# Peptides against a protein of PDB entry 7UQJ, part 80

Target 1, 160 residues: chain A of PDB entry 7UQJ
Amino acid sequence: PELYQNFNITPPRGVLFHGPPGTGKTLMARALAASCSSDERKITFFMRKGADILSKWVGEAERQLRLLFEEAKKHQPSIIFFDEIDGLAPVRSSKQEQIHASIVSTLLALMDGMDNRGQVIVIGATNRPDAVDPALRRPGRFDREFYFPLPDVKARFKIL

## One batch from the design tools (peptide; aimed at target 1 K56)

Design b2_p22_5 (made by RFdiffusion4)
Pose (drawn by RFdiffusion4):
Structure b2_p22_5 (pose): chain A 160 residues (1-160), chain B 160 residues (1-160), chain C 160 residues (1-160), chain P 22 residues (1-22)
Amino acid sequence: as target 1 above (160 residues)
Amino acid sequence: as target 1 above (160 residues)
Amino acid sequence: as target 1 above (160 residues)
Amino acid sequence: AAAEAAYAAAEAAAKAAYDALF
């Protein structure tokens, strides 16, 4: 931590995995979760699939998001993987419902808002990155974007 | 206050920060929240978002808004910051649930019934100005609209 | 009435001020209420909003609306003004609440219960006319309309 | 009869002027 405090830098804490289907996005997230449970320093892994938080009560989806990010603050070494994040956080449109744009606005305020979110890495895997809200694809929340391509010749050899 | 009586004008009590992502809106609100808590006279900063207002009961979201504005009037030199305000106050539509139009109507009534002395300032950052209701964007509610643009060369030099 | 009842032209049961925001609709009702700054028993003015009638309870909103209309009948020549009548009477649909729908179901029955010797006029204002419920715009209700447009050049010169 | 015709014409003009008000 002194290396990052040597400068006035904060580490990148957000990655957006994107690429075609079957290219290794969830596999990489699974290998990262298995590696986080065997290094004997507790990096807590929070798994979230799509719109797992959707509810029929008003304001319960934003409450579940606030609780997920808070429980991430309780244990500092924690990770949040959002599988299929283009179903949870679509581009905010006036035509669609307000539960969607309200979830996206809560995710924006919980990733880089007024309060610091802590040592919480946020990973999102998507096949459709341009269905993710563009305000979620900037540094401070999903700094990096890993493109997982279809494998080239040497990579197909190695996979086989 | 005599200058604002000599000319027959009311000081603006509302600001709408708007601009592209990552241009300085939450940063300015964070710097103003730190400047509210330093000096001989204290300004009280009230931070809000859509999650700690929206409720699942009838008449509880508008009651939380009224409690916010009454508590800010109690601590009279005050700032109220609504982040991602298009999620809290979307454009009123009949094809949406009634809770969002009821929040916009309660917010319009509470802003039209404030102290009328520049005591409670209301600051909102929408990242998208068109999504906010046009009744909130008229002078009398959110008087000033600060456009935080993408920085030009001298501004990028100063930021770097 | 000694003059206008000679010709059998009935006064309107419901007159609707509609237009863009900031066009002076609340000013016209405030100026008519200052024309109620006259002596009693003539042009009693009631200033209500799309809020401060609707409540948590199930009967106080309709009971209060029936009482407002009864006090309006008690002082015979009277005017009821509903500012932001889309807040009190939104469009009834299947995303609509039950309390607003019953407010509309009582306001319609109270406007059809108003007698033909027109001594209670109900003026209502809105910035979004096709968001008020369609039933109050039917004949025998809010049927005469005043459009309040943005000002032209001479009108802006007078305003400045 | 002339007072009834003049009154009917004044009433039609008053109803047209009332419709032109709105």

Design b2_p22_5_s1 (made by RFdiffusion4, then SolubleMPNN; from b2_p22_5, 18 letters changed)
Fold by OpenDDE base, seed 1:
Structure b2_p22_5_s1 (fold): chain B 160 residues (1-160), chain C 160 residues (1-160), chain D 160 residues (1-160), chain A 22 residues (1-22)
Amino acid sequence: as target 1 above (160 residues)
Amino acid sequence: as target 1 above (160 residues)
Amino acid sequence: as target 1 above (160 residues)
Amino acid sequence: EKEKEELERLRKKALEEYERLF
């Protein structure tokens, strides 16, 4: 998040962490949230799991997303972390479209409605970026994508 | 693995990584596998998700566990990583006992049947170590327990 | 690093990741490098091990540090990660002072010579922040310090 | 036992920090 101001880049509204499972996407998001909060300036970190929003809040998922973004706006600077975002906003497939389409539409509107100057950053983590609705991967949404490679043999020298 | 040789400590049969979600349990397990494999000595890394073993292999989960341990033994030195192991071996509760009991019993037998000289290490990752059947947390099984703290606000301010 | 400009904080020239081994310092540094590089903007990640700079480059260590910083400057935006930086810049002790003093002096000069607007971030990882020469921990150098809490002593034994 | 209590204390503390952060 703060990273983009160092480069005079407008902070993206959304950042997509993608890569194989166990590459540290969620750890990085937590560490990001953490690293941005000083003793004077706490960053509020909101975590939601994509599948939980769908399963726990049938018919209320849209409202819960709105409340989440409002809460994040109220507690600026803030990070909204969607773990397993591919579960929240799957690619539109013909047989299950309506419920997913509404949630995706709400998430799109919420991301589009965030002021670029807003101190709210949305991080989505997925193992399957291609399973995320392409509408979320457009400019002004998750327009920054970050690949978490597997720790290769070269990563050995870096962990131990 | 190499660490145990460096300390002349017999490697534990089972290692339980526990801590909040996104603390890097899976990343660390992968990083370990990568860090223990040199150009001369590749460590084979097997990953399974606890919930997937239950959901995909109804009635075959025991056999799949046996095959996994056989494959790991064949490809020594090896690491078996169970992500979300609390989903594989939940604490025995009266309402769902039979299916879980058989899988747990099989996993117990497989862990007990590993020779201490075997170059097979089992890593279980969980967000809820108390949701793992206590029988798995006994000596000769997951007898080493490893807490992954949240990146504290200090560690947090320290990364970015 | 770049994170500091988002909050109108002058980016530190150096960031010291400290905490016990196996706390994910190096993993985090890699994940930071990965998370800062988009498809459009790759961050170049340089890794050096402190002990390797001393041991492999007897008499050439100063030149290798200069070349590393020049290469990082050429490949901006970049991250220089010193793993085990306590091996590179030990606290000045009377019996080994001269060789270490020259390398430390060179590293100090290189960090002091980085423009605050430079897109080069230096991350040092250590298990012993108190073993790092205090001169490196001064403002304009490793002036941000970063504690990675142990995954509890048990947790460490499972990661390695 | 002491190592288990310390682990449980660290776990509880980090769950509390988790619940405070999340």
Scores: peptide ipSAE 0.000, ipTM 0.342, DockQ to the pose 0.017
OpenDDE base, seeds 2, 3, 4, 5: peptide ipSAE 0.000, 0.005, 0.000, 0.000; ipTM 0.328, 0.356, 0.300, 0.341; seeds 2, 3 fail the geometry check

Design b2_p22_5_s2 (made by RFdiffusion4, then SolubleMPNN; from b2_p22_5, 16 letters changed)
Fold by OpenDDE base, seed 1:
Structure b2_p22_5_s2 (fold): chain B 160 residues (1-160), chain C 160 residues (1-160), chain D 160 residues (1-160), chain A 22 residues (1-22)
Amino acid sequence: as target 1 above (160 residues)
Amino acid sequence: as target 1 above (160 residues)
Amino acid sequence: as target 1 above (160 residues)
Amino acid sequence: EEEERRREELLREALERYRALF
């Protein structure tokens, strides 16, 4: 409840941050975590890269996802941030089907299994929203999308 | 022509962005793409990491480079951004010679094969310009280099 | 001496930057390098990712670390920045012991072998300080730790 | 102008605090 109130959003199961790399998606996800943290109410921030779950956990990726969601649930209020989520849950293509299909299916089930009363927010960041499995972008999953545009050239010279 | 006019540069085949990570090389490459895009003329932005082409495509890296340049040519005007290009085309060292030599040779040939009338810009980003194969830094390839200095400490705390 | 004077720090052998990804650890490490560089005294900035040393140099990681420290010593004053150092020197777990143990042991020896009069600073960045081998966090190694909190939301909306 | 000045001041304070950690 309060976590979602701090976001001023109807409690989504998932929020998709999409936009070009270097637009501050990871930075924003973390801001939200900090802004929702007080001395009394620390938000636990979990971060995983999509490619890391695939590469580090060949054959255990589904188990690692389950453990991540269990840990996030145990440490509520929490944010699970998947950076490069298109690497974890690519659009189903015939050649990469089996390994990714199980991981996607697991992530879908984990997002669907989140009790709406839980204080767990899942943030996915991607550079390619169209490369994320459409099943993840359905209502009750990543059903809120935030586009991170490129900062204007003027804003960049203030960063450079 | 017009793409190069928007860049205010004599049409290079390639531009090397060099400087420290987090200096906004990727951000700048994407800004340039956005700034050159209009509603009528969308610039297609391709991004590849040098290490990804090597790691994901063992034995197919040359083919993937060819496909990338073909796709960029098909979707003109386009920008091909190679992030961490020193990972793709390291300086020729005797121990890594064969696999990298073929990839470098392919990239050289692809850059040399770009028709000067094509609206394809290749941007390489590296943290180590001296770690990029000198053959890539010759005229008609990455023959323009832009140093991305660290933003002054004052400018950085504006990002933090 | 002067490098450390420019930092206003008692010369640590190592500084651990910890905090969430995208909090500017890499940016800060490089800022420090730039701030300590003058036209007369250029600081050489070496950057390595922990995971890259493991993945790119299977069986040569120890040698690559030695070469890195030798090069840094040759190009004094210098900064060695290890990004994602928890990937290079994970907490000793029974299953990953042998390969990581040798790398950790090498890094320990290299940090211990730094002459206190040398102008080499080692900066490690991690998202998980508790995932770094405790032996690296002892006095004379990464014995200074800096937490990078998330910038306030207000600072971020100005970056976006 | 005033917002940029406040932003520079906050930045300077953050820099000073960061330097004071060293």
Scores: peptide ipSAE 0.000, ipTM 0.280, DockQ to the pose 0.105
OpenDDE base, seeds 2, 3, 4, 5: peptide ipSAE 0.010, 0.005, 0.000, 0.000; ipTM 0.363, 0.218, 0.337, 0.367; seeds 2, 3, 4, 5 fail the geometry check

Design b2_p22_5_s3 (made by RFdiffusion4, then SolubleMPNN; from b2_p22_5, 17 letters changed)
Fold by OpenDDE base, seed 1:
Structure b2_p22_5_s3 (fold): chain B 160 residues (1-160), chain C 160 residues (1-160), chain D 160 residues (1-160), chain A 22 residues (1-22)
Amino acid sequence: as target 1 above (160 residues)
Amino acid sequence: as target 1 above (160 residues)
Amino acid sequence: as target 1 above (160 residues)
Amino acid sequence: DEEKKRFEELYKKALEEYKALF
């Protein structure tokens, strides 16, 4: 609510940060969390890597996603940042169908189940937006996309 | 050819970007691709992580490398960027010899098989140039090396 | 010795860099290594990821840690940087107890076995200091902790 | 500008404290 009152924008349920590796998607998601945190209202930042949820929690990934969203709801206002979200919810390929389908379905249900009044923002970062399940990119889910272009050569020479 | 015509440099078949993580090797490779792309001539940028080719494609890594080089040749002018190339082609250690030897041999053959007229540049990024198989660092392969120093503290404060 | 003679500070055995991913922990650890290296005295920088030591060296992780510390001692003054150290030494959870317990015990013994005269600094970077085994956070190990706050949004808009 | 200066000062101070570890 208040975070979006200042921006006059209907709160997106999910924001997709897409663009090349090293363009600073993770750093932006976190800078947003920091800039929106005041002494009076601290935003809780939850970070997960898509591949870590699959590899660490074979058979419990759905439960871990539910717990993450519940924890984010308890600590609202909050940001859930999925780094490398294409590792969590790849486009359905025939050979990995069942395990990925259940995790994607759980993430869809969790994003759809967020009350419009909840102060929980989900940010997904990917290098491959086309490798993210199209069901996640629909209205009410990751319905806003931000492209992170490569800094041009001039911007980088100021860094070297 | 043309990419190097503007730079008056004989096209290296491969360029090794070496230096610390976070020094922006990946961002430089992509900024080079972007700066050399015009509206008339878009450079296709292929990115692979060395560890991903080994872990995702146990027993098919050689075939995946061949397909990658064929795809890069089809989409020329192109850049193949291997991030963490020391994960793909580590120095031959006695215990992992056979699988790594075949992948290294395939990568060597693919780099040697690039027609001198091909507009395909291979960039390998590593944090450990000495951990890359010396056969890859010979003329006609990764024969140019660029060191990415850490931005000194002052240069970094301009980025933060 | 001399590195600390100039700073009048008792050398910490280990420093924990904690804070959000992309806050530049890795870049700071390396900037420190570079800023403390002179032409006369080059600091050797060893980097390992916690997850890589577990995944690449199942059953040899302890030996690899010993070799790393021996190599760091041979190349002193040196910095050992563990990126994602919570992947190497997670808080003891009941299901992963034995393998992690041995690696943690080895790391503890190696940090405790560093002669006070050794010019070896260990830097651990984590996003989750509370997920690092508390035994590593005791005096004589990672006894200094540095929080990396997120750069605010304005600092970053100059990078994009 | 003031927050950036504060962050630069905090970061300089942290960096000096970090250099002082070496």
Scores: peptide ipSAE 0.000, ipTM 0.275, DockQ to the pose 0.019
OpenDDE base, seeds 2, 3, 4, 5: peptide ipSAE 0.000, 0.000, 0.019, 0.007; ipTM 0.347, 0.358, 0.371, 0.354; seeds 2, 3, 4, 5 fail the geometry check

Design b2_p22_5_s4 (made by RFdiffusion4, then SolubleMPNN; from b2_p22_5, 16 letters changed)
Fold by OpenDDE base, seed 2:
Structure b2_p22_5_s4 (fold): chain B 160 residues (1-160), chain C 160 residues (1-160), chain D 160 residues (1-160), chain A 22 residues (1-22)
Amino acid sequence: as target 1 above (160 residues)
Amino acid sequence: as target 1 above (160 residues)
Amino acid sequence: as target 1 above (160 residues)
Amino acid sequence: EEEEKRFKELYEQALEEYEALF
């Protein structure tokens, strides 16, 4: 968050961290949160799993997302990290697709409703970027994507 | 990786990476695997999730663990990374506790059955070290533990 | 760290972490240091910046390097992390080239003077692997190189 | 306390490098 302020770069409202599992997406998000925290300016780090949004918030996911964004806005500067955001992906049941569509629509509306002056950054992490709803990847949402490659098994082979 | 070779420390058969989620446990394991691989000596990296061992291997988890260890032994030098090894933790149902106990007993036996000269390293990653069965944390198993603190200034101090 | 011991790979005296800025080189070095520390065996972590070696140690850099290696040897097992080791690179002045050459020669001699049984590991981090003196990258020195790829160069460019 | 301060500074520097990522 402070990163973008220091660089005078218009902070993305959302950043998509994508890449194979264990490429450090969550570590990066936490390290970013920590790095942006000074003694004068602590960043509040909120973490949610995409699968938990669907499973734990059954029937209240939209409300919990709203509360999360309100809390993040209240505790600015803040980072919301959605781990496994592809876990919001539609499951093959029409009822789950409707629930998913509602949750995603709520997330879209919350991201769209963030003022550009907000010190709230949303980081989504996924192992499956193509399983993330294309609507989330549009400008003003997760409009920046970071590929976390596998530490190339091949490139580290040159180390022995 | 190379750090410990220089230290002439008896290589643990098992290493427990513990610490809060997103502290780089999986990244470190992959980084270690990749760093141990040379052009001449490819390290084979096997990854399994603790939750997948319980859910995907229903009734065959013990066999799949045996096959995994056999394959790792066949493809030496190798790393077996168990992500979310606390996901092997007992579920509150007696049937799941029995399944868990069988899987853990199989893993214990497989770790105990590794020859000290084996080029198979087992890395367990957990966010909940206290949820890992104490039997796994004994000498000859996960006998080394690595704390991955949050990238918080205070948590890194406990590592000095 | 432990991974390499199990593989019976001759531990490098020096490891070069290379890759674009922020790819987690320093984080990895710290996580390695942290991971190598058990309750029974604390690893002493020494950190120096390449630029600081030139700027802060003007006229005493060679002595400070010697003292650093002596201290690291005294506090074995230990890690010396040289951040921005390419910051030892020659600045375009003949006087700075001479100072650089002396510092690099001292570092070379210190790395060459480490017994293979020493529990001192030297990690160099650089954003510019080609700016690291080839003499440092020879066997018995920084003979292992880790590429820390950008989370996709293309995606990072969209964030600028 | 001095080790704590030195580590804090080293962490802040590692954070600044992680900040220079972006």
Scores: peptide ipSAE 0.000, ipTM 0.369, DockQ to the pose 0.022
OpenDDE base, seeds 1, 3, 4, 5: peptide ipSAE 0.006, 0.006, 0.008, 0.000; ipTM 0.377, 0.388, 0.353, 0.365; seeds 1, 3, 4, 5 fail the geometry check

Design b2_p22_6 (made by RFdiffusion4)
Pose (drawn by RFdiffusion4):
Structure b2_p22_6 (pose): chain A 160 residues (1-160), chain B 160 residues (1-160), chain C 160 residues (1-160), chain P 22 residues (1-22)
Amino acid sequence: as target 1 above (160 residues)
Amino acid sequence: as target 1 above (160 residues)
Amino acid sequence: as target 1 above (160 residues)
Amino acid sequence: SITEVYPDYWAFLKAMAEWAAS
């Protein structure tokens, strides 16, 4: 941590996995979760699939998001993987419902808001990156964007 | 206050930060929240978002808004910051649930019934200005609209 | 009435001020209420909003609306003004609450219960006219309309 | 086996995880 405090830099804590289906996005997330549970320093893995937080009560989806990010603050070494994040956080439109834009606005305020979110890495895997809200694709929340392509010749040989 | 009485004008008590993502809106609100807690006279900063207002009970979200504005009047030199305010106050629509139009109506009534002395300042950052209700964006409710643009060369040089 | 009842032209049961925001609709009702700054028993003015009637309980909103109308009948020549009548009477649908729908179901029955010798006039204001419920715009209800547009050049000169 | 296919990505994620453990 002194290397990051040597400068006045904060580490990048957000990655958006994107690429065609079957290219290794969830596999990479699974390998990262298996590696986080065997290095004897507790890096807590939070797995979230799509719109797991959707509820029929008003304000319960934003409450589940706030609880997920808070429980992430309780154990500092924690990771949040959002599988199929384009179903949880679509581009905010006036035509669609307010539960969607309200989830996106809560996610924006919980990733880079007024309060610091802690040592929480946020990973989102998507097949449709341009269905993710563009305010979620900037540094401070999903700094990096890993493009997982269909494998080239050497990579197919290695997979096989 | 005598200057604002000599000319028959009321000081603006509302600001709407708006601009592209990552241009300085939450940063300015964080710098103003740190400047509220330093000096010989104290300004109270009230931070809010859509999650700690929206409730599942009838008449509880507007009661939380009223408690916010009454508590800010109690601590009279005050700032209220609503981040991602288009999620809290969308454009009123009959094709939406009634809780969002009811929040926008309660917010319009509470802003039209403030102290009328420049004591409670209300600051909102929407990232998208069109999504917020036009009744909130008229002078009397959010008087000033600060456009935080993408920085030009001199500004990029100063930021770097 | 000694003059206007000679010709049998009935006064309106419901007059609707509608227009863009900031066009002076609340000013016209405030100026008519300062024309109620006159002696008693003539042009009693009631200033209500799309809020401060609707409550947590199930009967105080409709009971309070029936009582407002009964006090309006008690002082015979009287005016009831509903500012932001889309807050009190939104569009009834299947995303609508039950308390607002019953407020509309009672306001309609109270406007049809108003006698033909027109001594209670209900003025209502809105910035979004096709967001008020369609039933109050039927004949025998809010049927005469006043459009408040943005000012032209001479009008802006007089305002400045 | 997927770390062999995308070593650079894995090395960057592993370095984020080691930082979060500190």

Design b2_p22_6_s1 (made by RFdiffusion4, then SolubleMPNN; from b2_p22_6, 11 letters changed)
Fold by OpenDDE base, seed 5:
Structure b2_p22_6_s1 (fold): chain B 160 residues (1-160), chain C 160 residues (1-160), chain D 160 residues (1-160), chain A 22 residues (1-22)
Amino acid sequence: as target 1 above (160 residues)
Amino acid sequence: as target 1 above (160 residues)
Amino acid sequence: as target 1 above (160 residues)
Amino acid sequence: KIAELYPEEFAFLMEMARYTAS
């Protein structure tokens, strides 16, 4: 509260976690959800994989994204975690342009439509930040990026 | 070394990490690889996704598995980490039976062919342990299973 | 030098540095070159960007790669650093298949043709390891992969 | 443990979550 209030900084709506597989991106998102969830105020954690949204919901991905954001808003405070978000919103490659473009456009609209007063945090995770559509990495969307390094020998003792 | 020597326990050839997505399975595997890697003895970490082996290597998956195990043996001590191993070795569903059966058979043969003296650890990770072919979960293969629970309120203090 | 000599481990011909932008992949490659370079034995450091090889040398990329490897061999011990190697050797996408296929084939042949006695290390760096042709990630090529985390503030002081 | 690995990031995320939850 204090940091964002004192500086008149609008809190980021979206955070992009990027880094190699198994660096704790998803674990951090879960740990955040756990740590912010008290007995008095439970954070609802929504997790989706980008590839799963595309594969399981062929032609319904946009609708499923809308429903997810509506459900997150209904159960606020909420965290929406998109694992492998590069699978959901790849940089527009020509061969899959129409399907991916609509999904990206939907996600953009949903992130832009998040009221600044909404208690919904969106976390995207990727191993390939450059494979994420740059439009998602703009202010008011995934405007904060956190890199998750491989645990070094020193980081072991923090994970162990 | 000491732990397995002291208990006359044959070091497991394979360890199955199972639990919900984002519980730190892959992070633990990396942390283990890091932790066991000293300046004197570097552990070589091989990571593969089950779905990637199937999708990227259609018709070559068996060969790629063989090459992976040969490379791991050549660069021992080694960890082979199979993320989403249920994607590589699903319980035989009829529609994909032949392709999956050959891949599973190859992985079984490779795990069985690992000389007990080889410093190669195989870690499989899955969200769906019951979707992994039971033949892989037998002694001498993935014969140790570790469950990765969701962080609860108590686990917060362990992740914090 | 000592580490690979002492263990009779054939030094990897190729090392893939992967990780997000700004994680010090290039810095580490330079630091490695500097640290291995004494007054008595200078390491020659060759740096190329994958995208630059494609853009600057349209139709000459194969020849430029050959010349680079010849020059590195001539000035051994050497490090060849390919920054953004995914730009040089992308996973074969159909529209650019012929040009990229020839470049990849050339790089494969050059890496395979490196005599095990040659004091030439090839370092590839990418933000997108999955965008690198799997053929380059095979034994005897980029057979070691190092992930570059964002240096935390403390790790910066170790790289600085 | 993950917070100990990434104390600044975790602190930032916690502050963001607290603010978002305020």
Scores: peptide ipSAE 0.064, ipTM 0.379, DockQ to the pose 0.342
OpenDDE base, seeds 1, 2, 3, 4: peptide ipSAE 0.044, 0.042, 0.024, 0.043; ipTM 0.369, 0.359, 0.271, 0.393; seeds 2, 3 fail the geometry check

